Peptides against a protein of PDB entry 8YR4. Designs and how they scored, part 122

Target 1, 309 residues: chain A of PDB entry 8YR4
Amino acid sequence: PRGSPALQLVVLICLGLMGLERALNVLVPIFYRNIVNLLTEKAPWNSLAWTVTSYVFLKFLQGGGTGSTGFVSNLRTFLWIRVQQFTSRRVELLIFSHLHELSLRWHLGRRTGEVLRIADRGTSSVTGLLSYLVFNVIPTLADIIIGIIYFSMFFNAWFGLIVFLCMSLYLTLTIVVTEWRTKFRRAMNTQENATRARAVDSLLNFETVKYYNAESYEVERYREAIIKYQGLEWKSSASLVLLNQTQNLVIGLGLLAGSLLCAYFVTEQKLQVGDYVLFGTYIIQLYMPLNWFGTYYRMIQTNFIDMEN

## One batch from the design tools (peptide; made by RFdiffusion4, then SolubleMPNN)

Design b2_p19_4_s1 (from b2_p19_4, 12 letters changed)
Fold by OpenDDE base, seed 3:
Structure b2_p19_4_s1 (fold): chain B 309 residues (1-309), chain A 19 residues (1-19)
Amino acid sequence: as target 1 above (309 residues)
Amino acid sequence: MEEELREQLRQLLREEEAR
């Protein structure tokens, strides 16, 4: 924001907090590794207690791994409210100014309520899209890159390759299956709107329906519309289960390959028992944000379509 | 009655778009 140094400082603090979240995503598994190693070595209680306390504190700052429940994430979200409100208001004023610059013929052809609804949709789509890109998509991609670098440097190039192949395959399949699923969801939403419109029209024409004793006919037409909707809903829901199962299989295969390789290196005394636990916990932490990636990708795609209309 | 039903339907739509 070019007009307020206070909001620029808040943006810089939010970027710093985003960097801290990325650091916590690496540090939490490392501290958990260190606890396992200290337990294996039968280390003195004072060293163990300090490492456990530090781990719990870092875990409190990080939260549940979805990026939404940690103290740092909540603080970032809280600070961002002011930036979002400023950005929203600026976009709304730009759209409103542009609407006033449009020809009288354009305004005479549209009801004022439709014009306002287009303005509200445009503002919501732009501000929502920017927030999802900055706070969900970019950080998730950064965590994957950091993970690949970390495993390549501190374990072996083979671990980095397994994570790279697993995450690349996961992202590619997520995009492809999400695009395929979007067809079923659009058909479902179109049929839902048509079913709802029929119910509304039947209720608004209640006097006419009652005059012709057509209640049974309207109920049967509504039943047929519901059955058609449920058939599309089933396809949409089944496609979501297929997406989740495909994602789970890719992560499961990556976890299996990496866990077997890690176990082998532990048996050769090249890695510690804690490194096996680190690998498993870190891969699960990378998976948690990725599970939502298909939802974010669809939301981005919908918001782009809503901006073109 | 028709306007109230349309307003209730608009409120329900807004609550579902806000979730």
Scores: peptide ipSAE 0.000, ipTM 0.315, DockQ to the pose 0.045
Fold by OpenDDE base, seed 4:
Structure b2_p19_4_s1 (fold): chain B 309 residues (1-309), chain A 19 residues (1-19)
Amino acid sequence: as target 1 above (309 residues)
Amino acid sequence: MEEELREQLRQLLREEEAR
């Protein structure tokens, strides 16, 4: 935000909180590992209780592992409201200024309500996209990179490779299947709008429909439009299930491969039992935000489509 | 009037889709 030092400071604090969230994502599994190791070693109660208390406190700061529900994330989101409002207002004013620069012929050819709606959708889309990229995409990618580095350094290069391959495959499949799915969603939305428009047009022309006794005809035409919509809705929904299953399979295979390798290294006494638990916990924590990535990539695509229309 | 009402109704339906 150019022009407000206070908002720049808030952005810096938000970036610091994002860094803290990344640190928590690494520390929480480490403390959980340490609890398992202390339990295995039958360590003194005081050491165990301190480690458990510290873990629970870190887990409270992190939240439920979804990245959106932690104390740090909520505090960041709260602080960001002012930055978002400033950014939104700036985008709105830029769009509004640009609309005033457009030719009189453009304004005479479009209804003011449609122009304002395009402006509002454009603003919400851009602001939502930017907030999403900054707070969900970039952090998730950072967590993946940190995870790959962590597993490569502290476990073995093979663990880092497994995580890299699984995450790369997951992201690639998520993008490809999401792009494929977007075609069905666009077709569904277009047919939904057409179906609604027919219903609205029939109801607004009620007098004409009644005059011609065309009620049965309009109902049948509406039924045909609904059936066509439901056929596209089914394809859209089925494609979502396919995406979720594909993602779940990649996660499951990655977890299986890494867990088997970790178990093997534990049997070879190269890793501790706590390291197995750490691996499982950390991988699950990486996958939780990735499940949202597919939803969010769709939101990005939808927002771009809504800007093109 | 009827066209304006159609447009308002289309706008309301689109606002409900955006929520």
Scores: peptide ipSAE 0.000, ipTM 0.311, DockQ to the pose 0.037
Fold by OpenDDE base, seed 2:
Structure b2_p19_4_s1 (fold): chain B 309 residues (1-309), chain A 19 residues (1-19)
Amino acid sequence: as target 1 above (309 residues)
Amino acid sequence: MEEELREQLRQLLREEEAR
């Protein structure tokens, strides 16, 4: 972005964070291997606990396997909001200014019915997402229950309790934070519609705008509407980052507690090295559907709010 | 919907700049 040194710095930081994400993608498997080796060698508890803690910390930074929910990814996404908003606003103002430079014949040829057709596509996507939610919610809940039962029966009741507490806390926080975010999304959508209506009204009145040479005035009014929209969009997007980070913390704490307990039981010869690998793999497997569920639930709520407005 | 509208608007602008 030419003209804002602050935004250039943010872009450089985002590029640095992208490099860090790539480094984490290599380091996390290495630390995981080191844990398996230390368990196999019956290494001292202190060395094992340090390596496990370091692994979980790196995994927290990386996120739940897709990288999209990691601390580094969330921080990058948060910083990128301002860059995206600056770029979006600049493109929108250029488009809007250019539309006012176009010929009267071009404006008269546009059918308002095309805008309505885009609304109908929105409704069909919501129905598809609802079906997807229903078909993914029930299996995901079943997988959680199966996981709790499995860990309670084949490991120890403490593992089942850790999984239960983590998954229950994850689901509860996902619902509560999503309901809280709905307020910001509704406000954003209302302002989006108002910004769109202003652009449409300006373009429908193109002849009048040209007659009064009011193009610069309409562009400035549109800029103000975009700035107001972007202020609400930032709150919506920042609240999404907060949700993802909260989810990552809950899973990270569960993974830490369970991995330390599993590692301890392996050192006590109550569990095998394979059980540690199984626990870690299974927790990741439980997390992936939950993360998708949280994402789709957010998309559906977004689309429902987008239909109400 | 707005992103799709913006993309359609961008596409229409590109189609007009290409004429």
Scores: peptide ipSAE 0.000, ipTM 0.305, DockQ to the pose 0.024
Fold by OpenDDE base, seed 5:
Structure b2_p19_4_s1 (fold): chain B 309 residues (1-309), chain A 19 residues (1-19)
Amino acid sequence: as target 1 above (309 residues)
Amino acid sequence: MEEELREQLRQLLREEEAR
């Protein structure tokens, strides 16, 4: 972005955060290996607890298997919203200006194909949503229940309780924050449709705009509408980052509590090193589909609100 | 067309966020 040194700095920070994410992807497995070695060597509890805490902290920074819900990734995404909005607005204004330079014949010929494509996107999105709910959400809920039962029976009731509390809190916060986000998203989409309707009306009245040399006025009016839209889009996107960060915190606390408890039981020779690996692997496996749920719920709500308007 | 361009731009921005 050649016009704002502040946005250039934000881009550089985002690139730095991307580098940090890559470093975390290497460090997390190293710390995990170190935990396994320390457990095998029967190392002192203090060294083990410190290494476990450091691992969970690094895992909190990294996030889940996609990295998209990690603290670093959430911070990057949050900072990137302003860069995205600036770029989007600039491209939209350039396209809008260019459409006003196109011939009248081009504007008259395109009305019929657009309505059909909106309908096809609406139907494909609902089908994709239903498939996602049936094939990912329901199985993940089943895996959580199976996990609670498994850990309660084969490890200790305390492990089942940690997983239950973690997953119940995760789901509850996901629902509550999602319902809260829906308000911002509806307002955003209403403003998007109003902005689009104004652009369409301006382009349909192209002859009148040309006759009065009002192209600059229509571009400025469109710019104001985009700025209003981007204010709502920022709230919607920032609320998503808040959701992802809240989810990451809940999973991180559950992973910390469970990993420390596993490590303690391994030191007491009540569990094996393999049981620690199993617990960590299983919690990560439960988290991965739930992370995708946040991303797909974003797509779903876009598509449902786009169908209501 | 403007919707398609906005959606393509949003899709490109999502792909750039995913990289």
Scores: peptide ipSAE 0.005, ipTM 0.349, DockQ to the pose 0.039; fails the geometry check

Design b2_p19_4_s2 (from b2_p19_4, 15 letters changed)
Fold by OpenDDE base, seed 3:
Parts: sequence; C-alpha cells; structure tokens
Structure b2_p19_4_s2 (fold): chain B 309 residues (1-309), chain A 19 residues (1-19)
Amino acid sequence: as target 1 above (309 residues)
Amino acid sequence: SEEERRKELRELLKKEEER
C-alpha cells in the first residue's frame, strides 16, 4: 500500500508469516516421524514427552492437520484485515468517483432495478443451503458419538473422556462465540446496506449532483460511511479470528492430553505404536467435519441475519 | 482459505444442483 509505512510493515510481516507456515509444513511431519521412531525404540519418557509437546505446539502454530486454522494463519488473517480494508476503501472510492465522472447518458440508460435483484437471489439459495447444512450437521454429531464410543471401548475410558470433553467444549465455545459475534455481523450488515443505499441514492440523483457540482461532497459522505462500515467489519472479522483461534486452542489441548496419554500407554506396553498413530489420525478426522460445522453454523447465522434485514 | 472454502462449497453445491 502506497503512503502508509505501517501497512507496508504489516504486509512484510504477513509475508514472513507465510514463510513460517511453509517451514511448519516441513517441521510438523519431521517431529511426527521422530515421535514414531522414539516410540519404536522405546525411548525414555522424558525425551518422548518433550518431542510430543513440541509436536503439538508446532501443530498448534500450523493448524490444518487438526481441522482448524493455525495460530500463524490466524495472526496473518488478523493483521491482513487492515490491509484489505485500506485496499477495499480505495477501490470503492475510485469506482464511486469514476461513476460520477461518467456521462449523464450512461446514467439515464441504466435501470435502478438491477441492484435490488441481487438481494432477492440470496433468499432462495438459503433454503437449499439450510437443508444441506442440516444433513451435514447430523452426520458430524454421529461421527463424534461413534468416536467417543470407539475410544472408550478399544483404548481406555480416559481417552473417551478426553474426546468427550474436548468435543463438548469445542461445540459449546463455537456456539457461544458465534452467537456473541452475531451482533457484530448484524451491525456490519446494517451499515453495509446503509452505505450501499447512500451510493445508490447519490447515483440516482446524478443530475442533481452534477448540477450543483457536489461530486466531491458525495464522495466525502461515502468515504465517511465506508470508514464507519470498516470499523464494524473489523469487529466482525476480528471476532471470526478469535473464534478460529479458540477452536484451535481447544483442539490443541485435546490433542496434547490425548497424545501424551497415548504415548504413556505405549511406554507401559499397554498400547502399540500403531495405536498412537491411529489416535492422532482419528482425532484429526473428527476435527475436520467440526471445522465445517463452525463454517456451516456461521453460514446459517449469516443467512438468518441477511433474512432479518 | 475460508473464502476459498466458501467458493469451493458453492461450486460443489452448484454441481450438486446440476445433477
């Protein structure tokens, strides 16, 4: 971004974080291999526990493998909000200014009704999406229940308890934080509609604006409306990053507790090395649908908010 | 990533409506 050294620094930090994500994508498999080797060699518990803890920490930073966005990705997304907002505002103001520079003949030839028609197409796609979401939510809950039963029966009751607590906490926090963020999304959408309405009204009154040479005044009012919108958009986007990070933390804690317990039982020769691999793979498989659940719940809420407006 | 997943989900849903 030209003109803000702070935003240029943020872009450089985001590029650095993208480089770190690439490094994590190599390191995480290496540490995972090292755990499998240490388990195979029957290494001392202290070395194994340190390697497992380091792996889970790296996996927390990476995300992806746990079905959540990693800390590094969340931090990148959070920092990028201001860069995106700066770029969006600049593009919107350039388009709006250019529309006021266009000839009267161009404005007279366009019917006002096309802008409203984009809103109505949103409602019919919502019902099909809602049905699809309901049909995906039920299987996801079934997979969690099956997972809890599986780990309780084939491993130990402690594994079933860890999965139960982790999944229950994940779902509860997902709902609570998503409901909490809904107020920010509603406020954002209301301000977006108001900002769009002002732009439409200014363009509909193009002749009057041109007659009074008020183009600069209308651009300034539109800029103020965009700044107000972007303040609400930031809250909405930041709350989404907080949701993703909270989900990542819960998954990370569950993976840590379960992986340490599994590693301990392998050292005690109660479980095999294959059981450790199975636990990690199965937990990752359970969390992948849950990430979709959070997206689906957010989509359902977005659709309800978009229907209330 | 999430916008890409939303786009991918919309493309998947559009492919499922075309069936």
Scores: peptide ipSAE 0.015, ipTM 0.485, DockQ to the pose 0.028
Fold by OpenDDE base, seed 4:
Structure b2_p19_4_s2 (fold): chain B 309 residues (1-309), chain A 19 residues (1-19)
Amino acid sequence: as target 1 above (309 residues)
Amino acid sequence: SEEERRKELRELLKKEEER
């Protein structure tokens, strides 16, 4: 934000909080590992109680693994409200100024309500896309990279490779299946709009429909439109289930391969029992944000399409 | 006109879909 040092400081604090969330995503599994190892060793209660208390405090700061409900994320979101409002207002004023620079012929050919809707869609698309990119997509990719580096350095290169292959396959399949699904969603939305337009036109012509006793004909036409819509809705919903199952299978295979490798290294006394639990906890923690990645990718794609129109 | 009422109703229904 140029011109407000206070908003620049808030952006720096928010970036610092995002860095803290990345550190918490590494520390929480490590402290959970340490608890399991201390329990296995039958360590004294004082050491165990301190480690458990520290873990619970770190987990409170992190939240439910998605980061969205943690204290640090909530504080970041709260501080970001003023930055978002400044950005939205700036984009809105830029769009409004650009609309005033457009030719009189462009304004005479369009209704004021359509012009305002283009401005609102443009502002929401840009601000939404930037927020999802900065707060969800980039942090998730950073957590994956940090995870690959961590497992490669502190475990074995094979663990880093398993995480890399699992996450790369997950992201690739998520993109490919989401692009395939977008065709069904577009067809569904087009048929929904057509079905609604028919219902509105029938209701607006109610007097004419009643005069010609055509009520049964209009109801049957509406039923046919609903059946066609439901056929497209089923394809959209079934494609979502297929996406979720494909994602679950990829994560399940990665978890299986990595868990078997961890169990082998624990049997060879190269790793502790807590390290097995760490791997499982960390993979599940990476999965939680990634489950939303298909939604974020669709929103990004929709926002780009809405900016081109 | 009946056509203007139809337009207002379509705009109202479109605003309710965006909420």
Scores: peptide ipSAE 0.000, ipTM 0.315, DockQ to the pose 0.031
Fold by OpenDDE base, seed 2:
Structure b2_p19_4_s2 (fold): chain B 309 residues (1-309), chain A 19 residues (1-19)
Amino acid sequence: as target 1 above (309 residues)
Amino acid sequence: SEEERRKELRELLKKEEER
């Protein structure tokens, strides 16, 4: 944001908090590993109590897995409200200024309500796109890269390879299945609009329908339109289940391969029992934001299409 | 006009689905 040093400072603080979230995503599994190792070694109570207290504090800062958003994420979201409002207002003023520069013929051909709706959609699409990129997509990709580096450095190179292959396959299949699903969703939305238009036209011609006693005919036409819509809705919903199941299978196979390899290295005394727990915890932690990746990808794609229109 | 009322009703119905 040019012109407000206070908003620039808030952006820098938000970036710092995003870096802290990445550090917490590595530290929380490490502290959980350390608890399991200390319990296995029958360590003194003072060391165990300190490690457990530190873990719970880090877990409160991180959130995730407890069903609540973390303190750091909430603080970031709170600080970002002012930046989002500034960006939204700037985009809205640019769109409004551009609308005033358009020809009289363009304004005479459009209703004021349609023009305002285009402005609101344009502002929402730009601000939504920016928020999804900065707070969902980029952090998720960063966490995957950090995970691959961590497992490659602190575990055997085979663990880094398993995480790399699993996450690459997951992302690729998520994109491919999401693009395939987008065709069904577009067909559903087109049929929904057509079904609604028929219902509106029937209701607006209510007097004519009543005059000709054509109520049974209009109801049957509407039923046929609903059945056609529900057939497309079923395909859209079934494609979502297929996406979720494909994602679950890829993560399940990666978790199986990595867990078996970790168990093998624990039996050879190359890794500790806590390292097995760390691997499982870390993979599940990486999976949580990835489950929504297909939704974020579609939202980004929709916002790009809405911005081009 | 009846055509203006039809257009207003279509706009109102469009606003309710976007909420």
Scores: peptide ipSAE 0.000, ipTM 0.317, DockQ to the pose 0.031
Fold by OpenDDE base, seed 5:
Structure b2_p19_4_s2 (fold): chain B 309 residues (1-309), chain A 19 residues (1-19)
Amino acid sequence: as target 1 above (309 residues)
Amino acid sequence: SEEERRKELRELLKKEEER
């Protein structure tokens, strides 16, 4: 981005963080292999515990393999908000300015119905999303319950308790933070609609704007509306990063507690090395669909609100 | 007419504000 050295620095930091994500994608499997080898060799507990803790820390930085929920990814996403907003605002202002430079005949010939068709595409996506919700949320909840039962019966009641507490805390925080975010999203959407309405009204009054040479004034009003919108968008996007990071932290703590306990039981010959692999794989498998639960819950709430209106 | 297009657009915007 030309004109802001601060934004250029943020872009460079984001690129560096993307490089770090790639390094983590290599390191995490290596540390996981090392844990399996140390368990097989019956290595001293101190070495094993350190390697497990290091693995979980790296996994916290990486996230659940999707790259969207790790600390590094969340930090990158957070920093990128301002870069995206700068780029979006610049493109929107360029398009708006260009539309005011177009001939009156172009404005008169344009069917207003095409703008509406973009809004209607939003509604058709909702029905597809509801189906996706039902087919992903219900199975995920079932997998959690099955997991709690399985670990309680075949491992130890303590493993079932860890999974139960971790998933209950995860779901509760997901709901609470999502409800808290809904206010920011509503405010953002209202301001987006108001900004769009102003742009459309300005374009419909194109003749009047041209007659008074008021193009610069209308562009400045549109810029102010975009800045106000972007202030709300930042709150919405930052709150999403906070949600993802909260989720990552809860899963990370559950993974740490369960992995250490599993490793301990393997050293005591109560569990096999395969059981450690199973636990870690299962927790990661549960985490992958749960990442979307907050998005799903938000969509359900939005649809209910849209049906009440 | 240009006035009918303005009315349609205002009604559409009103429906979008109610959403």
Scores: peptide ipSAE 0.000, ipTM 0.306, DockQ to the pose 0.024

Design b2_p19_4_s3 (from b2_p19_4, 14 letters changed)
Fold by OpenDDE base, seed 1:
Structure b2_p19_4_s3 (fold): chain B 309 residues (1-309), chain A 19 residues (1-19)
Amino acid sequence: as target 1 above (309 residues)
Amino acid sequence: SMEELQQQLRELLRKEEEQ
């Protein structure tokens, strides 16, 4: 945000909070490990109670589990509202200025309400995309890198390799399947717009349609357009289920391989029982933002395709 | 959206059935 030092400070605070979230993502599993180890060793109550209280406090700051966002994430989201509003307003003013530079014929040919709706969709899209890239994509990549480093340093190199292969395969398949899905979505949106245009044209010419008793013909054409739309919608929705299932399978295989390896090292007394719980907890924490990635990347693609039309 | 158009069409059809 150029020209507002207050908004620049808010951005810096939000970046600091993002760094704190990364630290919490490492600390929460470590404290959970320590609880399990202390329970296994039958440690004194005072040590357990302190570690549990510290874990619960850190977990409150982090959030997660039941879909509740943590305190730090909520505070970041709250502070970001002003930055988002500034960005949205700037994009809206740029679109509005660009619309005024367009020819009078373009303004006469489109209903003002449709132009405003395109502008609103465009502003929401760009602002959403930027917020998503900054607050979900970059942090998730950072958490993966931190995870690989952590497991490589504090576990065996084999754990770092499993996490690397699992996350690399997950990201690659997510990108490839999502690019493949984009074709179905573009076809769906194009058919939706064509179906809408036919309905609007039929309704605008209602008197002419009634005069020629062509109502049944227009209804049948509209039905055919809907059936064609629903066929494309089904392909889009089915491709989504396939993406989600593929992602679930990759994470499931990574979790299985790593959990079996961790269990083996615990049986050999090279790792503690808490380290098994740490691995499972950490992999689930990495998966949660990535699952949202597939959902939000879809929203981004919608909104981007809606801006191209 | 297609849903908004379908709602508008349903409202128009309802108004025509009420005439």
Scores: peptide ipSAE 0.008, ipTM 0.413, DockQ to the pose 0.033
Fold by OpenDDE base, seed 3:
Structure b2_p19_4_s3 (fold): chain B 309 residues (1-309), chain A 19 residues (1-19)
Amino acid sequence: as target 1 above (309 residues)
Amino acid sequence: SMEELQQQLRELLRKEEEQ
């Protein structure tokens, strides 16, 4: 943001908080490992109590592992509101200026309220996409890379390979299945718009509909349009369930392979019992943001499809 | 959304029943 040093400082603080979230995502599993090891060794209460207190404090800062519920994430989101409002206003003013440069014929052919609604949808979509890319996509990719490096350095190259293969397969399947879903969503949105247009046209012409006693006919046509929409909505929703199940299966297989390998290394006394718990906890922490990624990528695609129409 | 349209239709029906 050129022009406000205060907003630049807020952006730098938000980037610093994002870095802190990445550090917490590594530290929380490590402290949880240490608790399990101290419990296994029957360590003195003072060392255990200190480690547990430190873990709970770090977990409060991190939150539920989704990156959305922690104190650091909430503070980042709060600080970012001003930056988002500034960016939104700038995009809105650019769209508004561009609309004024468009020919009077384009404005006369479309009701001014519809044009403004398209502009508002466009502004919301762009601002939402940018915020999502910066705060969800990039951090998730960073966590995956940090995870691969961590497991490769502190466990064994085999653990890094399992995480790499699991996450690569997860991302690839997420993209491929989401592209496949886009066809169903486009068809659904087109049918929704057609159903809405019919409802609006019938309501605007209500006097004519009453004059011809055509109310029952219009209701039946609207019912048929709803049934057709619901058939497309079902395909869209079912395709989402299939995506989520495919993602869950990939993570489950990665968790199984890595957990078995970790258990084997614990039996050989190369790893501690806490390291088994660390691996499972860390994989679940990587999964939670990725699950949200599929949901938001869908939201982004919706917004782009709504801008193409 | 279709839910918003249904809500608007319910509000219109309610206004027509209040007249």
Scores: peptide ipSAE 0.008, ipTM 0.392, DockQ to the pose 0.036
Fold by OpenDDE base, seed 2:
Structure b2_p19_4_s3 (fold): chain B 309 residues (1-309), chain A 19 residues (1-19)
Amino acid sequence: as target 1 above (309 residues)
Amino acid sequence: SMEELQQQLRELLRKEEEQ
């Protein structure tokens, strides 16, 4: 972004974080392999526990397999909000200014009615999303229950308890934080609609704007409306990052507790090395549908709020 | 949405540049 050294620094930091994500994608599998090797070699508990803790920390930084919900990814997404907003605002102002320059020809073409009609297409997607949620929520809950039963029966009641507490806390925090975010989304949508209405009104009244040579004034009013919108959008987007990070933390703590306990039982020859691999894989497999569920739940709440306005 | 409005405006601009 030309003209803001602060935003340029943020871009450089985001690029550095993207490099770190790539390093984590290599390091996490290496540490995981090292754990399996140390378990196979019957290494001392202190070395094993340190390697497991380091792995879980790296996995927390990376996130659930794809890195999309990792600490580094969340931090990058958070920092990028201001860069995106700067770019969006610049594009919007350029488009709006250009429409005011062209619109003597544009208004003569009577295409103002086409812009209004595209707004109505958003409503039909919500019903499909609701069906998708119901068909993904129920299986995901079933998979969690199956997982709790499996770990309780085949490992130990302690593993079932860890999975139960982790998944219950994950779901509860997902709901509570998502409901808390709803107010920011509603406020954002209200200001978005007001900003849109102002832009449409200014464009519909273009002949009057041209008659008074008020294009610069209308562009500045639109800029102010965008700045107000972007202040609310930032709260919405930052609250999303907070949700994702909270989810990542809960899964990270569950993975840490269960992985340490599993590693300990392998050292005591109560479990096999394969059981450690199974536990870690299964927890990650349970997390993936839950992460999608949280994303779709957010998307549907967004669409419901977008329909209420 | 503002993104939809921006997309609509971009499509309108594209249709004007093609004329």
Scores: peptide ipSAE 0.009, ipTM 0.382, DockQ to the pose 0.025
Fold by OpenDDE base, seed 4:
Structure b2_p19_4_s3 (fold): chain B 309 residues (1-309), chain A 19 residues (1-19)
Amino acid sequence: as target 1 above (309 residues)
Amino acid sequence: SMEELQQQLRELLRKEEEQ
C-alpha cells in the first residue's frame, strides 16, 4: 500500500509473523521429538517438565489441529483486516471507475443490479484470491521447501525425496482433479440458475398460471429441473469426495513410505525413536494447510464460475 | 405490488447467495 506508512508497517509485521509461523512449524516437531527421547531415556523430571512446557507454549503459538488457529495466525489475521479493507476498497473503486468509463450502450443494455453483482463478486474474488495466495499457498509452499531441506540435511536425502514426491504428487493431483471437477460445478451452477429463473418466472407470472390452470404443469417442470440439478449436484459432491480420498491416499502413501524408512533407520540406531515421531508429526502438519488449499482453490473456482454466468 | 414482490424475492435470493 503506497499511500499509508502505517499499513506498510502492518504488512511488514504480518510478513514477520509469517516467518515466525514457519519457524514454529519446524520447532514444534523438534520439541515433540525431544520429549519422546527424554521419556525413552527416563530423563530427570525437571528437564522433561521444561521441555513439555516449552512444547505446549510453542504449540499454543503455532496452533494446529483441526479447527484451532494459533495465536500468531490469529494476530496476523487481526492485523491484516485493515490491509484487506484498504485493498478491497481500492479494487472496488477501480471496478466502479471502470464501469463508469464503459459506453452508455453497455449501461443501457445491462440491468444495474446485475452489473453491481458482478462488481461485488469480482471484488470479493480478487481480494479472496490475494488473501488466499499470501496466507495459505505461499506459506504452504515455504513449509514444503523447508521440510525438504530439513529432512535432506538432518535425516537422509531419501526422506527429502519422499516429501518432495509426496507433496508434488499431492499438489499436481489436487490441481488436475479440481480442474476436472470445475466442469461438473459449472454445469451444476448453470442448472441451478436456470431452475431458479424458472421458479422466479413462474411465481412472477402466477396470475397467468392461475388463469390457465397451469399450476400442475409448472410444478412438474420445476420438479424435472430439480431432478436435473440434483443429478449434477451429486456429480459435483461425488467428485469432491473423490478429490478428498485421492489426497488422503497420497498423504497416506507418503506417510507409509517415510514411516517405514524411519523405522528401519531407528532399528539400525541411525535415528532415535523421537525422529520417527518427528517425521509423522511434520507430515501431518504439512497436510493440514494443504487440505485447506483444496478448499480455498474450490472457493476461488466457484467465484470465477459465478462471474462467467 | 408485483414490483415489490420481485424486489423482495431478489433480496431473499441475494441473502441466500451471501450465506
Scores: peptide ipSAE 0.005, ipTM 0.358, DockQ to the pose 0.036

